# Peptides against a protein of PDB entry 6PSE, part 8

Target 1, 78 residues: chain A of PDB entry 6PSE
Amino acid sequence: PSEEEEYARLVMEAQPEWLRAEVKRLSHELAETTREKIQAAEYGLAVLEEKHQLKLQFEELEVDYEAIRSEMEQLKEA

## One batch from the design tools (peptide; made by RFdiffusion4, then SolubleMPNN)

Design b1_p9_3_s2 (from b1_p9_3 with K5R S6R)
Fold by OpenDDE base, seed 1:
Structure b1_p9_3_s2 (fold): chain B 78 residues (1-78), chain C 78 residues (1-78), chain A 9 residues (1-9)
Amino acid sequence: as target 1 above (78 residues)
Amino acid sequence: as target 1 above (78 residues)
Amino acid sequence: EEFFRRLLE
């Protein structure tokens, strides 16, 4: 039997005291996991914003670089 | 009373059938939230790697740009 | 970021 099937059997045969304790345990783990998920999403968003700003700076530098490169190339070919 | 206190009272007074259903509900929500947390973490790492690669490209372009800029400045001042 | 790696452990 799978671990999931074994756990399901345990829940079906458990006494109320065990079930109440399990509800408490699962509620706590859910709260912690939810906090971690939210924090991960917030940090991920921050990194995306940083990457976006860096990309804008990169694109600006590319424009400036190509302008100077083109000017220099023209002077060398003259 | 807080919602947490009211929920705690509900759990204490609930019948076994309700408790088993609540364990099942919480287990399902925990599994889903855990998957979402993992996905957020994996995505965050991917974005960090992309930002790192972009930063390397940006720094390389800065070096090339400063080389051409300096050369051009020298030619203009001559 | 070590935070993301820790979440995957």
Scores: peptide ipSAE 0.556, ipTM 0.874, DockQ to the pose 0.971
Fold by OpenDDE base, seed 2:
Structure b1_p9_3_s2 (fold): chain B 78 residues (1-78), chain C 78 residues (1-78), chain A 9 residues (1-9)
Amino acid sequence: as target 1 above (78 residues)
Amino acid sequence: as target 1 above (78 residues)
Amino acid sequence: EEFFRRLLE
């Protein structure tokens, strides 16, 4: 039997005291996992914002670079 | 009483059938939340990598830009 | 970030 099937059987045969303990355990894990999920989402958004700002700076530099490059190219061709 | 305290009391007074159902519910939610957490983590890592690559490109462009800027500055000062 | 890696462990 799979671990999942074995667990299901355990739950079906368990005493109330075990079941209460399992509810407590699962509640704790769910709360922790939920906090981690939320934190991951927040961090992900922060990184996205940083990436966006960097992209803007990069694009500005590209414009400036092309302006100078073009000017120099014209000077060399003259 | 807080919702958490009320829930704790409910668990303590619950029948085995309710407890089994609650274990099933919590297990399901934990599985879903875990998947979402993993997805968020994977996404976060992907964005970090993209940001890193962009940073490298930006730094390369800065070097190239400063080279041209310096050359033009010298030409103008001559 | 190590945070994201830890979440995948």
Scores: peptide ipSAE 0.557, ipTM 0.874, DockQ to the pose 0.979
Fold by OpenDDE base, seed 3:
Structure b1_p9_3_s2 (fold): chain B 78 residues (1-78), chain C 78 residues (1-78), chain A 9 residues (1-9)
Amino acid sequence: as target 1 above (78 residues)
Amino acid sequence: as target 1 above (78 residues)
Amino acid sequence: EEFFRRLLE
């Protein structure tokens, strides 16, 4: 039998006291996992914003670099 | 009474059939939330890697830009 | 970065 099948049997045969304890356990784990998920989402958004700002800076520098490179090339070919 | 207190009372007074259903519900929500947490973490790591690669490219371009800028400045001042 | 790795453990 799979662990899932064994767990299902345990729940089916459990006394009310065990079931109440299991509800409490699962509620606690759900709360913790939910907090972790939210934190991960918030941190992910922050990193995305940082990456976006860096991308903008990079693109600005590329434009400036190509301008100077082109000017330099023209001077050398004259 | 808070929602938490009301829920605690509900669990305390519930019949075994309700408790088994609640265990099933919480298990399902925990599984879903866990998957979402994992997805958020994996996505965050991917974005961090992308940002790191972009930072390296940006720093390389800065070096190249300063080299050309300096050369151009020297030519203009000669 | 370790934050995300910890969540995957």
Scores: peptide ipSAE 0.555, ipTM 0.874, DockQ to the pose 0.982
Fold by OpenDDE base, seed 5:
Structure b1_p9_3_s2 (fold): chain B 78 residues (1-78), chain C 78 residues (1-78), chain A 9 residues (1-9)
Amino acid sequence: as target 1 above (78 residues)
Amino acid sequence: as target 1 above (78 residues)
Amino acid sequence: EEFFRRLLE
């Protein structure tokens, strides 16, 4: 039998004391996992903002680079 | 009483049938939240890698820009 | 980065 089937049977045959303990365990894990999910989302947004700012800086440098490159090319051809 | 205290009392006084249903509910929510957490973590790692690659490209362009800037400055001073 | 990796362990 799969672990899932064995767990389902355990829940089906469990005494109230075990079931109350299991509700407490699952509630704790759910709260912890929910907190971690929210934290991951917040950190992900922060990294996205950092990447966006870096991209803007990169595009500004590309414009400046092309301006100098063009000026240099004109000087060499003259 | 707080919702947490009321819930704790409900669990304490609940019949086995309610407790089994609550274990099933919490297990389902935990599984969904766990999948969402993993998805958020994987996405965060992907964005970090993209930011890293962008930073490397930016640093390469800075080197090229300074080379042309220096050459241009030498030509203007000569 | 380590935070995201820990979440996948």
Scores: peptide ipSAE 0.555, ipTM 0.873, DockQ to the pose 0.978

Design b1_p9_3_s4 (from b1_p9_3 with K5R S6K)
Fold by OpenDDE base, seed 2:
Structure b1_p9_3_s4 (fold): chain B 78 residues (1-78), chain C 78 residues (1-78), chain A 9 residues (1-9)
Amino acid sequence: as target 1 above (78 residues)
Amino acid sequence: as target 1 above (78 residues)
Amino acid sequence: EEFFRKLLE
């Protein structure tokens, strides 16, 4: 039997007191997991924003670099 | 009474059949929320890696840019 | 980064 099937059997055979405790346990775990999920999402968004800003800076530098490179190349070819 | 207190009372007064159903419900929600948390974490790590690679590229470009800038400046001052 | 790793543990 799978662990899932064994757990299902346990739930079906359990006394009310155990079931109440299990509801409490699951509720607690769900609350914490939900909080962690939300935190992960928020942190992920922050990282995305940082990445975006970095990308913008990089692209600006690329433009400036190409300008100087081109100028330098022209001078060297002269 | 808070929603939490009301829910707690419901659990305490509920019949075994309801409790078993609630365990099933909570188990399902926990499983899905856990999966979502994991997905969020994996995505976050991926973005961090992308950001890191971008940072490295940016720093390399900065070095190259400063080299050309300095050379150009020297030529102009001559 | 460590935050995300811990969530996967």
Scores: peptide ipSAE 0.548, ipTM 0.873, DockQ to the pose 0.970
Fold by OpenDDE base, seed 5:
Structure b1_p9_3_s4 (fold): chain B 78 residues (1-78), chain C 78 residues (1-78), chain A 9 residues (1-9)
Amino acid sequence: as target 1 above (78 residues)
Amino acid sequence: as target 1 above (78 residues)
Amino acid sequence: EEFFRKLLE
C-alpha cells in the first residue's frame, strides 16, 4: 500500500485523542508553510525589482556606448 | 473570545467524524500551500540567476565602454 | 539564494 493509503487508513481508525493531535500538527505546519510562502513571494518581488533597475542601467549604458562607438567610427572613416 | 480560542474549543469538543473531516481539510490546504511555496522558491531562484547573468553582461559592457571612452579622450587631447 | 534553496529541501 502507498503511504497515502496507509495514512488514510490510520485517520479512519484513529481515536479522538490522536485526531485532535493531528489537527494541531497540521495546523502548525500549515501556518509555518504559509509564512514561508509569503516570505518567498516578497523576496522574489524584491529580486525582480533589483533586476529591473539593473536592466534600466544596462540599457542606459548601451545608449552611451553606441553614441561613443558611432562617433569613433566616424572619426576613423573621415 | 478570539477566533483561535473558539477553534481550539471546537476541536476539543468535536466528534470523531468532524475531526477526520478537519484532518482531511488541513491536509489538502497544506499540500496546496506547500506546492505554492515550492513554486515561489523555484521562481525566486530563476530570477536570481537572470539577475546574475545580467550583472555579468553589464560589467562586460562597462569594460568595453571605458576602453572606448579612454581612446576617445586620448584622441581629443592629442 | 540560500533562503530559496532551504524552502526546496
Scores: peptide ipSAE 0.548, ipTM 0.873, DockQ to the pose 0.981
Fold by OpenDDE base, seed 1:
Structure b1_p9_3_s4 (fold): chain B 78 residues (1-78), chain C 78 residues (1-78), chain A 9 residues (1-9)
Amino acid sequence: as target 1 above (78 residues)
Amino acid sequence: as target 1 above (78 residues)
Amino acid sequence: EEFFRKLLE
């Protein structure tokens, strides 16, 4: 039997005291996992923002570079 | 009373049928939240890698830019 | 980076 099927049988045969304890356990784990998920999302957003800022800087430098490159090229070809 | 206290009382007074249903609900939510957490983490890693690649490209362009800038400056001052 | 890796463990 799969672990899922075994767990399902356990829940079906469990006494109320065990079930209450399991609800408590699952609630705690859900809360903890939810916090971790939220934190991951927040950190992900921060990294995205950093990447975006870097992209803007890169594009600005590309413009400046092409300007100088073009000027230099024209001077050499004149 | 806090929502947490009310929920705790509900669990204490609940019948086995309700408790089993609640275990099932919480298990499902935990599984779903866990998948979302993992997805967020994987996405975060992907963005970090993209940021890293962009940083390398930026640094390469900076080197090229400074080379041309310096050459141009020397030509103008000569 | 380590933070995200830890979440996957």
Scores: peptide ipSAE 0.546, ipTM 0.873, DockQ to the pose 0.968
Fold by OpenDDE base, seed 3:
Structure b1_p9_3_s4 (fold): chain B 78 residues (1-78), chain C 78 residues (1-78), chain A 9 residues (1-9)
Amino acid sequence: as target 1 above (78 residues)
Amino acid sequence: as target 1 above (78 residues)
Amino acid sequence: EEFFRKLLE
C-alpha cells in the first residue's frame, strides 16, 4: 500500500487522543505554510515592481540613445 | 473567547467522526496551500531572473550610450 | 533569490 493509503488507515483506526494531536499538528503546519505563501507573494510583487521600474528606465535610455546615434550619423555624413 | 479558543474547545469535545473529518479537511487545505506556496516561489524566481537579464541589458546600453555621447561631444568641440 | 529557493525545499 502507498503511504497515503497507510495514513488513511491510521486515521480510520486512531483513538480520539491521536486524532486531536493530528488536528493540532496539521493546523500548525497549515499556519506556517500559509505565512510562507504570503511572504513569497509579497516578495514576488516587490521584485516585479523593481523590474517594472528598471524597464521604464531602460526604455528611456533607448530613446535617448537612438536620438544621439541618429544625430551623430547625420553629423558624420555632412 | 477568541475564535482560536473556541476552536480549541471544539476539538477537545469533538467525537471521533468529526475529528477524522477535520484531519481530512486540514490535510486538503495544507496540500493546496503548499502548492500555492511553491507556485509563488517559482514565479518569484522567474521574475528575479528576468530582472537580472534586464539589468545586464541596461548596463550594456549605458556603456554604449556614454561612448557615443563622448564621441559626439568631441566631434562638436573640434 | 535564496528566499524563494528555500521555500521549494
Scores: peptide ipSAE 0.548, ipTM 0.873, DockQ to the pose 0.976

Design b1_p9_4_s1 (from b1_p9_4, 4 letters changed)
Fold by OpenDDE base, seed 5:
Structure b1_p9_4_s1 (fold): chain B 78 residues (1-78), chain C 78 residues (1-78), chain A 9 residues (1-9)
Amino acid sequence: as target 1 above (78 residues)
Amino acid sequence: as target 1 above (78 residues)
Amino acid sequence: MDFFKELLK
């Protein structure tokens, strides 16, 4: 039997004391996992914003670079 | 009493049938939240890697820009 | 990097 099937059987045959302990354990793990998920989402958003700002800086530099390149090309052909 | 205190009391006074149903509910929510956490972490890593590559491209362009700027400055001063 | 990697363990 799979671990899931064995766990299901354990829950079905468990005494109230074990079940209460399991509810407590699962509640704790759910709270921790939820907090971690939220933290991951917030950090991911921060990194995305940093990437966006970097992209804007990159595009600005590309414009400046092409301007100088074009000017230099004109000077060399004159 | 707080919601947490009331919930704790419910767990303490609950019959086995309710406790088994609660274990099932919490297990399902934990599994779903865990998947969402993992997904958020994977997306965060992807954005970090994209940001890193963009930073490298930006630094390369800065080098190229300064090279052309310097060359043009030398031409204008000659 | 370490933050997200730890969450995947």
Scores: peptide ipSAE 0.512, ipTM 0.865, DockQ to the pose 0.969
Fold by OpenDDE base, seed 3:
Structure b1_p9_4_s1 (fold): chain B 78 residues (1-78), chain C 78 residues (1-78), chain A 9 residues (1-9)
Amino acid sequence: as target 1 above (78 residues)
Amino acid sequence: as target 1 above (78 residues)
Amino acid sequence: MDFFKELLK
């Protein structure tokens, strides 16, 4: 039998004391996992915002670069 | 009493049938939340990598920009 | 970088 099937059998054959302990265990794991999910989402959003700001700076520099490149070309041909 | 205290009381007073159902419910929520956590982590990692690549491109453009700026200054003063 | 990698373990 798979681990899942064995676990299911354990749950079905367990006494109330074990079941209450399992509810407590699962509740704890759910709380921790939820906290980690939220942290990941918040950090991911922060990184996304940083990337966006960097992209804006990059685009500004591209504009300035092309302006100087064009001016340079004109000066060299004069 | 708080929601947590009320829930704790419910667990302590519940019949085995309810407890088994609660184990099933919590297991399902834990599985879903775990999946969401993993998705958030994978997304965050991808954004970090994209930001890193963008930073490298930005730094390259800065070098090129300064080179042209310096050359332009020399041409204008000649 | 380490933060997200640890969450995937």
Scores: peptide ipSAE 0.508, ipTM 0.865, DockQ to the pose 0.871
Fold by OpenDDE base, seed 1:
Structure b1_p9_4_s1 (fold): chain B 78 residues (1-78), chain C 78 residues (1-78), chain A 9 residues (1-9)
Amino acid sequence: as target 1 above (78 residues)
Amino acid sequence: as target 1 above (78 residues)
Amino acid sequence: MDFFKELLK
């Protein structure tokens, strides 16, 4: 039997006191997991923003680089 | 009374059938939330890696830019 | 990196 099937049987055969305790346990785990999920999402968003800013800086530098490169090329050809 | 207190009372007064259903509900929510947490974490890692690669490219461009800038400056001063 | 990796454990 799978662990899932065994757990299902346990729940079906459990007494009210155990069931109440299990509800409490699951509620706690859900709360913790939810917190972690939110933290992950928030941190992920922060990283995205950092990446975006870096991309903007990169693009600016590319423009400046191409300008100088082009000027240099023209000077060398003259 | 807070929602938390009301829920606690509900659990205490609930019949076994309701409790079993609640365990099932919470288990399902926990599974879904866990999946979402994992997805958020994996996505965050991916973005971090992308940012890192972008940073490397940026640093390379900075080096190239400074080289050309310096050369150009020397030419102009001569 | 460590933050997200820990969440995946």
Scores: peptide ipSAE 0.510, ipTM 0.865, DockQ to the pose 0.962
Fold by OpenDDE base, seed 2:
Structure b1_p9_4_s1 (fold): chain B 78 residues (1-78), chain C 78 residues (1-78), chain A 9 residues (1-9)
Amino acid sequence: as target 1 above (78 residues)
Amino acid sequence: as target 1 above (78 residues)
Amino acid sequence: MDFFKELLK
């Protein structure tokens, strides 16, 4: 039997005291995992915003670079 | 009483059938939340890597830009 | 990097 099936059997055969303890355990783990998920999402968003700002700066520099490049090319051709 | 205290009381007074159902519910939610946490972490890493690559490209362009700027300045001064 | 890597453990 799979671990899942074995666990299911355990739950079905368990006494109320064990079940209450298991509910407490699962609730705790769920709370912690939820906190971690939220933190990951928030941090991910922050990084995404940083990347976006960097992209804007990059595009701005590209424009400036092409302007100078074009001017330089014209000066050399003339 | 807080919602947490009320829930705790519910668990303490619950019958085995309810407790088993609650274990199942919590297990399901934990599994889903864990999956979401992992996905968030993976996404965050991907964005970090993208930002890093963008930073490298930006720095490379800065070098090129300064080179052309300097050359242009010299040509204009001469 | 470390933050996200730790979450994957």
Scores: peptide ipSAE 0.509, ipTM 0.865, DockQ to the pose 0.963

Design b1_p9_4_s2 (from b1_p9_4 with K5R S6K)
Fold by OpenDDE base, seed 2:
Structure b1_p9_4_s2 (fold): chain B 78 residues (1-78), chain C 78 residues (1-78), chain A 9 residues (1-9)
Amino acid sequence: as target 1 above (78 residues)
Amino acid sequence: as target 1 above (78 residues)
Amino acid sequence: EEFFRKLLE
């Protein structure tokens, strides 16, 4: 039997007191997991924003670099 | 009474059949929320890696840019 | 980064 099937059997055979405790346990775990999920999402968004800003800076530098490179190349070819 | 207190009372007064159903419900929600948390974490790590690679590229470009800038400046001052 | 790793543990 799978662990899932064994757990299902346990739930079906359990006394009310155990079931109440299990509801409490699951509720607690769900609350914490939900909080962690939300935190992960928020942190992920922050990282995305940082990445975006970095990308913008990089692209600006690329433009400036190409300008100087081109100028330098022209001078060297002269 | 808070929603939490009301829910707690419901659990305490509920019949075994309801409790078993609630365990099933909570188990399902926990499983899905856990999966979502994991997905969020994996995505976050991926973005961090992308950001890191971008940072490295940016720093390399900065070095190259400063080299050309300095050379150009020297030529102009001559 | 460590935050995300811990969530996967």
Scores: peptide ipSAE 0.548, ipTM 0.873, DockQ to the pose 0.969
Fold by OpenDDE base, seed 3:
Structure b1_p9_4_s2 (fold): chain B 78 residues (1-78), chain C 78 residues (1-78), chain A 9 residues (1-9)
Amino acid sequence: as target 1 above (78 residues)
Amino acid sequence: as target 1 above (78 residues)
Amino acid sequence: EEFFRKLLE
C-alpha cells in the first residue's frame, strides 16, 4: 500500500487522543505554510515592481540613445 | 473567547467522526496551500531572473550610450 | 533569490 493509503488507515483506526494531536499538528503546519505563501507573494510583487521600474528606465535610455546615434550619423555624413 | 479558543474547545469535545473529518479537511487545505506556496516561489524566481537579464541589458546600453555621447561631444568641440 | 529557493525545499 502507498503511504497515503497507510495514513488513511491510521486515521480510520486512531483513538480520539491521536486524532486531536493530528488536528493540532496539521493546523500548525497549515499556519506556517500559509505565512510562507504570503511572504513569497509579497516578495514576488516587490521584485516585479523593481523590474517594472528598471524597464521604464531602460526604455528611456533607448530613446535617448537612438536620438544621439541618429544625430551623430547625420553629423558624420555632412 | 477568541475564535482560536473556541476552536480549541471544539476539538477537545469533538467525537471521533468529526475529528477524522477535520484531519481530512486540514490535510486538503495544507496540500493546496503548499502548492500555492511553491507556485509563488517559482514565479518569484522567474521574475528575479528576468530582472537580472534586464539589468545586464541596461548596463550594456549605458556603456554604449556614454561612448557615443563622448564621441559626439568631441566631434562638436573640434 | 535564496528566499524563494528555500521555500521549494
Scores: peptide ipSAE 0.548, ipTM 0.873, DockQ to the pose 0.974
Fold by OpenDDE base, seed 1:
Structure b1_p9_4_s2 (fold): chain B 78 residues (1-78), chain C 78 residues (1-78), chain A 9 residues (1-9)
Amino acid sequence: as target 1 above (78 residues)
Amino acid sequence: as target 1 above (78 residues)
Amino acid sequence: EEFFRKLLE
């Protein structure tokens, strides 16, 4: 039997005291996992923002570079 | 009373049928939240890698830019 | 980076 099927049988045969304890356990784990998920999302957003800022800087430098490159090229070809 | 206290009382007074249903609900939510957490983490890693690649490209362009800038400056001052 | 890796463990 799969672990899922075994767990399902356990829940079906469990006494109320065990079930209450399991609800408590699952609630705690859900809360903890939810916090971790939220934190991951927040950190992900921060990294995205950093990447975006870097992209803007890169594009600005590309413009400046092409300007100088073009000027230099024209001077050499004149 | 806090929502947490009310929920705790509900669990204490609940019948086995309700408790089993609640275990099932919480298990499902935990599984779903866990998948979302993992997805967020994987996405975060992907963005970090993209940021890293962009940083390398930026640094390469900076080197090229400074080379041309310096050459141009020397030509103008000569 | 380590933070995200830890979440996957």
Scores: peptide ipSAE 0.546, ipTM 0.873, DockQ to the pose 0.968
Fold by OpenDDE base, seed 5:
Structure b1_p9_4_s2 (fold): chain B 78 residues (1-78), chain C 78 residues (1-78), chain A 9 residues (1-9)
Amino acid sequence: as target 1 above (78 residues)
Amino acid sequence: as target 1 above (78 residues)
Amino acid sequence: EEFFRKLLE
C-alpha cells in the first residue's frame, strides 16, 4: 500500500485523542508553510525589482556606448 | 473570545467524524500551500540567476565602454 | 539564494 493509503487508513481508525493531535500538527505546519510562502513571494518581488533597475542601467549604458562607438567610427572613416 | 480560542474549543469538543473531516481539510490546504511555496522558491531562484547573468553582461559592457571612452579622450587631447 | 534553496529541501 502507498503511504497515502496507509495514512488514510490510520485517520479512519484513529481515536479522538490522536485526531485532535493531528489537527494541531497540521495546523502548525500549515501556518509555518504559509509564512514561508509569503516570505518567498516578497523576496522574489524584491529580486525582480533589483533586476529591473539593473536592466534600466544596462540599457542606459548601451545608449552611451553606441553614441561613443558611432562617433569613433566616424572619426576613423573621415 | 478570539477566533483561535473558539477553534481550539471546537476541536476539543468535536466528534470523531468532524475531526477526520478537519484532518482531511488541513491536509489538502497544506499540500496546496506547500506546492505554492515550492513554486515561489523555484521562481525566486530563476530570477536570481537572470539577475546574475545580467550583472555579468553589464560589467562586460562597462569594460568595453571605458576602453572606448579612454581612446576617445586620448584622441581629443592629442 | 540560500533562503530559496532551504524552502526546496
Scores: peptide ipSAE 0.548, ipTM 0.873, DockQ to the pose 0.980

Design b1_p9_4_s3 (from b1_p9_4, 3 letters changed)
Fold by OpenDDE base, seed 3:
Parts: sequence; structure tokens; C-alpha cells
Structure b1_p9_4_s3 (fold): chain B 78 residues (1-78), chain C 78 residues (1-78), chain A 9 residues (1-9)
Amino acid sequence: as target 1 above (78 residues)
Amino acid sequence: as target 1 above (78 residues)
Amino acid sequence: AEFFRKLLE
């Protein structure tokens, strides 16, 4: 039998005391996992914002670069 | 009483059938939340990599820009 | 980066 099937059998055959302990265990793990998920989402959003700001700076520099490149080309051809 | 205290009382007074159902519910929520956490972490890593690549491109453009700026300055002063 | 990697362990 798979681990899942064995666990299912354990739950079905367990006494109330074990079941209450399992509810407590699962509740704790759920709370911790939820906290980690939220932290990951918040950090991900922060990184996205940083990337966005960097992209804006990059685009501004591209505009300035092309302006100077064009001017330089004109000066060299004169 | 807080929601947590009320829930704790419910668990302590519940019949085995309710407890088994609660174990099933919590297991399901834990599985879903774990999947969401993993997705958030993977997404965060992807954004970090994209930001890193963008930073490298930005730094290369800065070098090229300064080179042209310096050359332009020299030409204008000649 | 390690923050996200730890979440995948």
C-alpha cells in the first residue's frame, strides 16, 4: 500500500485522542506554511517593483545613448 | 472567547467522525497552501533572475554610454 | 535568492 493509503487507514482506525493531536499538528503546519506563502508573495512583489524601476532606468539610458550616438554620427560625417 | 479558543473547544468536544473530517479538511488545505507556497517561491526566483539579467544589460549600456560621452566631449573641445 | 530556495526544501 502507498503511504497515502496507510495514512488513510491510520486516520480511520485512530482513537479520538490521536485524532485531536493530528488536528493540532495539521493546524500548526498549515499556519506555518501559510506564513511562508505570504512572505514569499510579499518578497516577490518587492523584487518585481525593483525590476520595474530598473527597467525604467534602462529605458531612459537607452534614449540618452541613442541621442548621443546620433549626434556623434553627424559630427563624424561633417 | 477568541475564535482560536472556540475552535479549540470544538476540537476537544468533537466526535470521532467530525475529527476525521477535520483531518481531511486540514490535509487538503495544507496541500493547497504548500503548492501555492512553492509556486510563489519559484516565481520569486524567476523574477530575481530576470532582474539580474537586466542589471547586467544596464551595466553594459552604462559602459558604452560613458565611452561615447567621453569621445563626444573630446570632439567638441577640439 | 536563498530565501526562495529555502521555501522549496
Scores: peptide ipSAE 0.567, ipTM 0.872, DockQ to the pose 0.969
Fold by OpenDDE base, seed 2:
Structure b1_p9_4_s3 (fold): chain B 78 residues (1-78), chain C 78 residues (1-78), chain A 9 residues (1-9)
Amino acid sequence: as target 1 above (78 residues)
Amino acid sequence: as target 1 above (78 residues)
Amino acid sequence: AEFFRKLLE
C-alpha cells in the first residue's frame, strides 16, 4: 500500500485524541506554509518591479546610444 | 473570543467523524498550498535570473555608450 | 536567491 493509503487507514482507525492532535499539527503546518507562500509572492513581485525598472533604464540607454551612434555614423560618412 | 479560539473550541468538542473530515480537508489544503509555495519560489528564482541577465546586458551597453560618447566628445573638441 | 531556494527545501 502507498504511504497515502497507509495514512488514510491510520486516520480511519485513529482515536479522537489522535485526530485532534493531527488537526492541530496540520493547522500549524498550513499556517507556516501559507506564510512562506505569501512571502515568496511578495518577494517575487519586488524582484519583478526591480527588473521592470531596469528594463526601462536599459531602453532609455538604447535610445541614447542609437542617437549617438547615428550621429557618429553620419559624421564619418560625410 | 477570537476566531482561532472559537475554532479550537470546535475541535475540542467535535465528534470523530468531523475530525476525520477536518484532517482530510487540512491535508488537501496543505498539499495545494505547498505546491503554490514551490511554484512561487521557482518563479522567483526565474525572475532573479532574468534580472541578472538584463543587468549584464545593461552594463555592456553602458561600456559601449561611454566609448562612443567619449569618441564623439573628442571629435567635437578637436 | 537563497530566500527562494530555502523555500524549496
Scores: peptide ipSAE 0.567, ipTM 0.872, DockQ to the pose 0.960
Fold by OpenDDE base, seed 1:
Structure b1_p9_4_s3 (fold): chain B 78 residues (1-78), chain C 78 residues (1-78), chain A 9 residues (1-9)
Amino acid sequence: as target 1 above (78 residues)
Amino acid sequence: as target 1 above (78 residues)
Amino acid sequence: AEFFRKLLE
C-alpha cells in the first residue's frame, strides 16, 4: 500500500482526539508553508526588479558604446 | 472573539466526520501551497541565474566600452 | 540563491 493509502486508513480509523491533533498539526504546517511561499514570491519580485534595472543600464551602455564605436570607425576610415 | 478562537472552538466541538473532512481539506491545501512554494523557489533561482548572466555581459561590455573610450580620448588629445 | 535552495529542501 502507498503511504497515501495508509494515511487515509489512519484518518478513517482515528479517534477524535487524534483527529483534533492532526488538524492542529496540519494548520501549523500550512501556516508555515504559506509564509515561506510568500517570502519566496516577494524575494523573487525583488530579484526581477534588480534584473530589470540591470537590463536598463545594459541597454544604455549599448547605446553609448555603439555611438563611440561608430565615431571611431568613421575616423579610421577617413 | 477572533476568527482563530472561533475556529479553535469549532475543532474542539466537532464530530469525527467533520474532523476527518477537515483533515482532508487541510491536507489538500497544504499540498497545493507546498507546490506553489516550490514553484516560486525554482522560479527565483532561474531569475537569479538570468541576472547573473546579464551581469557578466554587462561587465564585458564595460571593458570594451572603456577600451574604445580611452582610445578615442587619446586620439582627440593628440 | 541560498534562500531559494533552502525552500526546496
Scores: peptide ipSAE 0.568, ipTM 0.872, DockQ to the pose 0.960
Fold by OpenDDE base, seed 5:
Structure b1_p9_4_s3 (fold): chain B 78 residues (1-78), chain C 78 residues (1-78), chain A 9 residues (1-9)
Amino acid sequence: as target 1 above (78 residues)
Amino acid sequence: as target 1 above (78 residues)
Amino acid sequence: AEFFRKLLE
């Protein structure tokens, strides 16, 4: 049997004391996992914003670079 | 009483049938939240890598820009 | 990066 099937059987045959302890354990793990998920989402958003700002800086530099490149090309052809 | 205190009382006074249903509910929510956490972490890593590659491209362009700027400055001063 | 990697362990 799979671990999931064995766990399901354990829950079905468990005494109230074990079940109460399991509810407590699962509630704790759910709270921790939820907090970690939220933290991951917030950190991910921060990184996305940093990436966006970097992209804007990159595009600005590309414009400046092409302007100088074009000017230099014109000077060399004159 | 707080919602947490009321919930704790429910768990303490609950019958086995309610406790088993609560274990099932919490297990399902934990599994779903865990998947969402993992997905958020994977997306975060992907964005970090994209940001890193963009940073490398930006630094390369800065080098190229300064090279052309310097050449242009030398031509204008000659 | 370590933050996200730890969440995947």
Scores: peptide ipSAE 0.566, ipTM 0.872, DockQ to the pose 0.971

